# Peptides against a protein of PDB entry 7PB4: the designs that were tried, part 183

Target 1, 105 residues: chain A of PDB entry 7PB4
Amino acid sequence: KMLNIKEYKEKLLSTLGEFLEDHFPLPDRSVKKKKKNIQESSVNLITLHEMLEILINRLFDVPHDPYVKISDSFWPPYVELLLRNGIALRHPEDPTRIRLEAFHQ
Target 2, 218 residues: chain B of PDB entry 7PB4
Amino acid sequence: DALQMAVGYFEKGPIKASQNKDKTLEKHLKTVENVAWKNGLASEEIDILLNIALSGKFGNAVNTRILKCMIPATVISEDSVVKAVSWLCVGKCSGSTKVLFYRWLVAMFDFIDRKEQINLLYGFFFASLQDDALCPYVCHLLYLLTKKENVKPFRVRKLLDLQAKMGMQPHLQALLSLYKFFAPALISVSLPVRKKIYFKNSENLWKTALLAVKQRNR

## One batch from the design tools (peptide; made by RFdiffusion4, then SolubleMPNN)

Design b2_p14_6_s3 (from b2_p14_6, 5 letters changed)
Fold by OpenDDE base, seed 3:
Structure b2_p14_6_s3 (fold): chain B 105 residues (1-105), chain C 218 residues (1-218), chain A 14 residues (1-14)
Amino acid sequence: as target 1 above (105 residues)
Amino acid sequence: as target 2 above (218 residues)
Amino acid sequence: MLLLRLMVEELVEL
């Protein structure tokens, strides 16, 4: 029984990942550098799938502190997407932390 | 061929320079309709056209006609269905298109090559039960999809709440009976032993076409 | 967007 739940979770995560890759891909870096000196912060952005995986894992691993610190690898539009759709919540006192929404309240 | 040209037209969109956009659209739409009803469409053609029908690229009338002719020659790709469901979430299609899609999905269910990914969308379909227009067709779809692993206490509660709100609908009773079969401990309510499960005949729109598909694949 | 929420909800409920 437990094994089936884990497998189902993994499959669901995989399907979610595929869905997110298809519909919410990271912006192609090909936006032509207009000249301004914005330091190419070489920050590797993570996928929305990876972001959700981190959030889900944190919720399960540390249920008493399910908040994840927003790193530079978190693409801001993804963060906003999660927040706007009620998938994630910001920490009330620390806007740099987000958690998965508790859907069972 | 004429079908490839028609599919290409819908995929690429109207070339700006055509003075008779409506005539060209109608010509290509009729081509797709004729082939679909006579021979069915290849899985690749369904993939393209189904996405177009749900993307909101064309008007509701055109989308409805395209969706009505999503008749497979052999199989429908599961991936096409997943993509289609993704478009339902974007909200660019009309309510009538959503209803038609669920009717189509139920009617064509046996022609979908795989069900693994569709089963992962169970939660999405289940949430669509709250839409009164979709509920009968979603219940039918869920009846086809439901496995023991999908039967959870919270879903049982939601179905019972829906039954309380909508009354004893045959489609809800059918789904609840299936839930009780998989998880009798979760459903304490005595369900009427209906010997016959009655869903709305979603397949009626495609009955003749489905018979033809089955004949071709024998 | 709704699908994403529902998939995440399902994952959290499992």
Scores: peptide ipSAE 0.356, ipTM 0.576, DockQ to the pose 0.513
Fold by OpenDDE base, seed 2:
Structure b2_p14_6_s3 (fold): chain B 105 residues (1-105), chain C 218 residues (1-218), chain A 14 residues (1-14)
Amino acid sequence: as target 1 above (105 residues)
Amino acid sequence: as target 2 above (218 residues)
Amino acid sequence: MLLLRLMVEELVEL
């Protein structure tokens, strides 16, 4: 039973990853290259899949404080996407922290 | 060939310079329709055209016609179905297109090469039960997909709530009966023993085409 | 968008 759930979860995560890559790709860094002077902020943006993994893992690992601090690696449109669709919530007192929505409440 | 040109037209989109865009579109649609109903389409052609039909690239009338001619020559790729479901979630397709897609998916279910990834989409299909227009077709799809591992307490509650709202629908009863078979302890309600499971889709839009496909692949 | 939510919900509920 547990193996089947784990395998199902892994396959579901993989399918989610593929879906996110197809429909919510990171913006190509290449488009901004034409204007010379903007310092390429060297911050590697994480994928939406990675962002969701972080949020899911935090919910399971630290259920009493399921909030993740928004880093510079978090692409703002992805954060807003998660918030707008009721997938994530901002911390009521700290807008720099987000959690996965508690779908069972 | 004419089919490749038609598929290429839908894939690349209308060339801006064509003065007679509507006639060109109609010509290519008729080409696809004629080949699909006569011989079926290759898996690659279905992959391309199904994606186009659900992407919102064309109008609802065009999308409906494309979707109606998604008839396989042999098999449908599971990946094509997964991609199609992803487009349903983007919300660019009409309600009628969604209904038609689920009807198509049920009708073509046996021609899909694999079911592993489709089974992972179980939760997505289950959520679509709340749509009254989709519910009959989604119940049929879920009846085909449901395994013991899919029968969870929260899904049982949702089905019972849906039954309370909609009444004793034949398609919902069929799905509930399957759930009771897999998890009798979760469903205390006495379900009427229906000797025959009836889904609304007994009259398939593709019945003749599917018979022809089965005959060609024997 | 709904699919994303539903996939995440399913993952959390598993």
Scores: peptide ipSAE 0.363, ipTM 0.623, DockQ to the pose 0.533; fails the geometry check
Fold by OpenDDE base, seed 1:
Structure b2_p14_6_s3 (fold): chain B 105 residues (1-105), chain C 218 residues (1-218), chain A 14 residues (1-14)
Amino acid sequence: as target 1 above (105 residues)
Amino acid sequence: as target 2 above (218 residues)
Amino acid sequence: MLLLRLMVEELVEL
């Protein structure tokens, strides 16, 4: 029983990853070449898949404090996407922290 | 060949310069339709054309014609179905195209090579039950997909609420009966023991084509 | 967008 749930979760995460790569890819770094002056903050942006994995894992690992701190690796459009679609919520007192929405309430 | 030229036209889009865009489009549509109904399409051709039909690249009339000729020669890739469902979420297709897609998915279900990824989309299909136009076909699809693991208390509640709203629909009763089979403790309601599960045989637009496919693959 | 929400919901329910 537990093995089937784990395998199903892994398959679902894989399918989600493929879906996100196809429909929500990170912006190609190639467009930034021409404008000289903006400090290429060398921060490696994470994929939307990785962002969701972090949020899901935090919900399961620390259910009493399921909030994740937004890092510089979080692409702002992905954060806004999750918030606008009711997938994530901001912490009421700390706008730098987000959690996965509790879909069972 | 003529089919490759037609598929390539839909994939690459119309070359800007041709004055007779509509005649060229119609020629390529007829080519795809003729091959699909006579021989079926390869899995790769279905992958390309199904994606095009749901992407909103062409008008509703063209998308409808493409989707109606998504007849396999042998198999349909589950990846093509997953991609198609992703396009449904983008919302660039008409309501009629969504209905046609679910009808197609039910009709072609046995020709899909694998069901593992489609089963992961169970929640998406279940949410589509709220659309009155989709509900009969979604119930049929869910009847084919439902496993014991999918039968959850919240889904039972949603089905019962839907039944209260829409009345005792045969397609809802069929799905509820399956849910009761997997989880009898979750469904206290005495479902009429219908000996025959009746999904509206929606006039299977593909009945003749599917018979031909089954005969070729025997 | 609905698919993303539903896939995430299913992952959380597992």
Scores: peptide ipSAE 0.359, ipTM 0.605, DockQ to the pose 0.529
Fold by OpenDDE base, seed 4:
Structure b2_p14_6_s3 (fold): chain B 105 residues (1-105), chain C 218 residues (1-218), chain A 14 residues (1-14)
Amino acid sequence: as target 1 above (105 residues)
Amino acid sequence: as target 2 above (218 residues)
Amino acid sequence: MLLLRLMVEELVEL
C-alpha cells in the first residue's frame, strides 16, 4: 500500500512536470534584449516543477514550518502564479516566505 | 502520404497563399476522417490531432469533426490524454467540445496504453462533476478510474451534496455505489440496489469503429 | 490553471 502511494506520487510529479514544461516553460534565455550593463545576475532560474517540488517536500518534511524562502532562483511570475491561483500562500509576517496551501485539512 | 499531409496541415496551420482555404481544410479533414474510420489513427497522429482539436486553433465545427475521428489503430498514448485535459483547463474549447471529449475518453478508455497519469487527474475529473452537461460522462469516467485510495471523506460529501442538488441520477448512484463498496464506513445512506449500472451510451458514436479496432487487434 | 491546482491538491492529499 505505501509503495503504491509513493509510486503514485512519483507518477503524479512526473505528469505535473510534463504539464508544466508544456504550458509554463521558463522564458528562453535567448531573448537578450539589448538593455544596458545591468549585471546579468547569473542566477539559474528553477522550473515551476522544481519550485512545486520544493514546496511539497517542505510541507511533508517540516509540517510545523512549511514555509520556503523565496530565492533569486524563483522566477517572480511563477511565484505570482502560485499565489494568485491559491496554490501557495505568503507568510503573514514575512513576504519572502511562501508555503503550499493546505488543501482540505 | 495523404494522411501525413493532412496531419501536417493541421499541425502547421493553413499556408497563407492558398486562395481556397476552406476547400483545402475540407479536403484534409475528409482525409483524416476516412483513414480514422477505416483503419484508425496511429498514436502519434492522435497526439497531434487531439491537441489541435482542443487548442482552439480551429473553429468549433472543425474541432468537433477532428475529435469524432480520434479513433486509434491500436493504442492511444496516455500523454496525449493528459495534454488534452490540459487544454480543457485553458478554456479555448466550447462546452460541446468538452462533452464530446469526455464521451470520447470513456469510449476509448480501454485503448489508452496506461492509466497511471490519468489516475492522477482524478481530482480534475471529480471537480468537473459540478458541470451539469459533463456530470453523466464524468461519473462514468470516475467509475472506471476510482480506486479505494480515491475515496476520501471530502469527495463523499461532495457527491452527497451533488445528489441532494440534482436528485437520484443513475450515473451518480453508480459512482456512489462504487464509493460505498470501497469505503462503506463513509457512506451511511442506503443506496438503492440497482443491479444494472446505467451510464449514457457514450460509445454509440464510435460503436462500429471500436468493434473494427478490436477486431484488427485480435 | 485549475488543472495545476487540482494536481497539486491531489499530491498534498496523498
Scores: peptide ipSAE 0.358, ipTM 0.625, DockQ to the pose 0.503

Design b2_p14_6_s4 (from b2_p14_6, 7 letters changed)
Fold by OpenDDE base, seed 3:
Structure b2_p14_6_s4 (fold): chain B 105 residues (1-105), chain C 218 residues (1-218), chain A 14 residues (1-14)
Amino acid sequence: as target 1 above (105 residues)
Amino acid sequence: as target 2 above (218 residues)
Amino acid sequence: MMELRLMIEELVEL
């Protein structure tokens, strides 16, 4: 019984990862041509999978304050995608914080 | 030159000491408008000004005027479009600015230098179909972007659900017809054979300018 | 997108 649940969870995570990679990949920033002076802050954007993992982990680790602060590594289209689809919610008093939606309520 | 000074003003913001901030802003805005409509803007100027218009740095009236004069001299960089979509998602621009951006994107689609990165944004554009104000223009954009690999069962279901909710809208029917062309097995519903595809004329705002751009690049 | 939500819901329930 326990082995079947773990295997099922791993299969779901794998399927989710494949779905996110296929349908919501990061834009290829490789066209940084050599132009001069603007310190484009080399902010490494995280994947949508990594963003969801952070949100899920925060919900389990700190259930009384499940909010994550939006960092510069959070690509704005991903944040908007999660909010628009009711996967995440903004903090009512701090728009820089988001949480995973509680699906059981 | 006058254009560089105007672009620099919008990029850096108003210098503190100007007693007549509104007159200075209007002067620079008119300079950008005059050059854009007469000659078009360089790709670098569009990159700067498009981001400014969508960042919420200025008021809605100014942002609208800037966005309306995003007319290329030759090409628009796809990187500018990707950055612009990012700013749209930050939510600092008005709903009217979002509508205007999608109209602009459809009107200027052929002048974008590459489509590879824009094609990666397909899922994000598709997510915007649920916005009633954006839906007609997003359908037109998706009609231009859709490849066989984008036609998935879940997207077909979403389009059929939207059609059930909104009725048989011409723009939805156009997109569904394209989906059926790529994946006939996914769309069992008989679509009316429309001989003509009808989208809202997004180009109307830029029609004269676009004709001039096409003539200069021949 | 609905599929993404359903997949996440199922993962959170496990």
Scores: peptide ipSAE 0.193, ipTM 0.797, DockQ to the pose 0.294
Fold by OpenDDE base, seed 4:
Structure b2_p14_6_s4 (fold): chain B 105 residues (1-105), chain C 218 residues (1-218), chain A 14 residues (1-14)
Amino acid sequence: as target 1 above (105 residues)
Amino acid sequence: as target 2 above (218 residues)
Amino acid sequence: MMELRLMIEELVEL
């Protein structure tokens, strides 16, 4: 039973990953236009899959404080996507923190 | 160059020491407006100014004026559009600015140098359909972007749900008709045969400018 | 979006 749940979870995560890659990929920023002077801080953006993984893991690991701080690695369109669709919620007092929505309520 | 000074002002922000900040801002804004409407802006100038207009660095009135003069001399970089969409999602711009951006994006669509990265944003644009103010313009944008691979059952369901909520809107019908063209098996509903697809005239703000751009690039 | 939400809900229930 537990092995089956783990395998099922892995399959769901894989399917989710594929879905996110197909429908919400990161823009290819690889066109480093060598603009000389702006230290575009090479902020490595994480995928939506990675972002969701962080949010899910936080919910499980720290259920009493399931909020994740929005970092520069969080692509704003992804944050907005999660918020607009009720997948994530902003912290009521700190708009820089988001949590996965508790879907059981 | 007066334009370079104006762009530099918006990029760097107002220098503290100017007693007449409003006059200086207005001067530079008029410079940008004048060049944009006469000659168009270089892709690099649009890249800078478009992001400024959407970043919330200036007030809504200034942002609106900047965005209205985002007229290309030749092309708009798709990277500028990708960055702009990112700024829209930060939420520092007004709803009216968002509407204006989508109108601009539709109006300027043919002047964007490439579409590969913009096509990757399809899901984000589709998510904006739920905004009643954006919906007409987003439908038009999606009509321009939609490929067969974008037509999925979940998106069909969402469009039908929107139609149930909003009624048979011309812009929704146009998009649904395109979806039915690509995937007839997903849309069992009979769509009214419209001889002409009618989107709101997003182009009206830039009609004269767009004609001038097309003439210069012939 | 509905599908994404459903998939996430299922993952969280797991």
Scores: peptide ipSAE 0.201, ipTM 0.805, DockQ to the pose 0.297
Fold by OpenDDE base, seed 2:
Structure b2_p14_6_s4 (fold): chain B 105 residues (1-105), chain C 218 residues (1-218), chain A 14 residues (1-14)
Amino acid sequence: as target 1 above (105 residues)
Amino acid sequence: as target 2 above (218 residues)
Amino acid sequence: MMELRLMIEELVEL
């Protein structure tokens, strides 16, 4: 039973990863030709998969404060995607913090 | 020149010491508008001003006027569009600005230099179909972007659900017809044979400007 | 989008 659950979870994570890569990839920022002046912050954006992993882990690790602070590594379209689809919620008092939606309530 | 000073004003923000901030803003805005409608803007100027219009740095009235004058002299950089979509998602712009942006994006689609990165945003545009105000314009954009590889069962289901919710809208029918063309097995529903696909293009705010751009680049 | 939500819900429930 436990092995089957673990294998199923791994398969589900893999399928989710593939789905996210296929349908919600990061834009390739590599095409930024060196035009000098726009210090576009060299902040590495994380994948949607990594963002979801952070949110899931926070929910399990710190269930009393399941909120994650939105960093510069969070691509705004991903944040909007999660919020619009009811996957994540903003903190009511701090719009810079988001949590995974509690699906078990 | 006057345009560079105007763009620089919007980029750097108002110099604190200007006693007449509103008159200065209006002067620079009129400069941008006049150049954009007469000659079009360079790709670099559009890159700067488009981001400003969507960043929420200025009020909705100013942002709307800036966005309305995002008329290219030649081309629009794909990178500017990708950045603009990012700003659109930050939530600092009004719903009306979002609608105007999608109208602009559809109107200017042929003037965008490349489509590779915009095509990667397909899923994000598709997710915006649920917004009733955006839906007509997003359908038109998706009609321009859709490739066979984008036609997936879950997207077909979503379009059919939207049709069930809002009725047989011409823009949804146009997109569904394209989906059926690429993947006839996924769409069992009989679509009305429309001889002509009509999107709400009749009120293109840029029609005259786009004709002028095409004439200058011939 | 519904599929993404369902997949995430299933992952959280596991």
Scores: peptide ipSAE 0.199, ipTM 0.803, DockQ to the pose 0.314
Fold by OpenDDE base, seed 1:
Structure b2_p14_6_s4 (fold): chain B 105 residues (1-105), chain C 218 residues (1-218), chain A 14 residues (1-14)
Amino acid sequence: as target 1 above (105 residues)
Amino acid sequence: as target 2 above (218 residues)
Amino acid sequence: MMELRLMIEELVEL
């Protein structure tokens, strides 16, 4: 039973990953701009899949404070996508923190 | 030159020591406006100023004026558009600025150098359809971007739901007609055969400037 | 999006 649940979870995560890659890919920042010194802080953006994993893990690991701080690695369109679709919520007092929506309520 | 000084002012921000910050701001803003409407702006200048207009660095009035003068001399970099979309999502700009941006994006669409990265933003634009103020302009943008690969069952459902909520809006019908063209099996609903597709004239704000740009680039 | 939400809901319920 537990093995089947783990395998199913992995399959769902994989399917979700593929869906997110197909429909919500990161923009290719690899445009070789010639080195003009714009210190674009080369913050590596995480995928939407990775962002969701962080949110899910936080919900399970710390259910009493399921909020994740929005880092510079969080691409703003992804944050907005999650919020607009009711997948995530902002903390009521700290707009820099988001949680996965409690779908069971 | 005066334009470089103006762009540099907006990029670096107001130097603390100026007693007359508002007069300096207005001077530089007028410089940008004059050059933009007369000659257009270089892609690099648009890159800088577009991000400034959407970053919330300045007040809504200033941001609106900057965005209204984002007129290319030749081309707009798609990278500037991708960055701009990111800034829109940060939520530091007003709703009116967001509307103006989408109007601008539609109006300037042909002047964007490449579309590959903008096409990757399809899902994000589609998610903005639920905003009633944005919906007409987003439909127009999606009409320009939509490929067969973008037409998915879930997006069809969302468009039909929006149509059920908002009624038979011309911009929604235009997009649905395109979806039906690419995937007729997904849209069983009889769409009225509109001989003409009508979007809100987003380009009206820039009509004269766009004509001038097209004439210079011929 | 409903499909994305459903997929996430299913993942959270596991």
Scores: peptide ipSAE 0.198, ipTM 0.810, DockQ to the pose 0.296

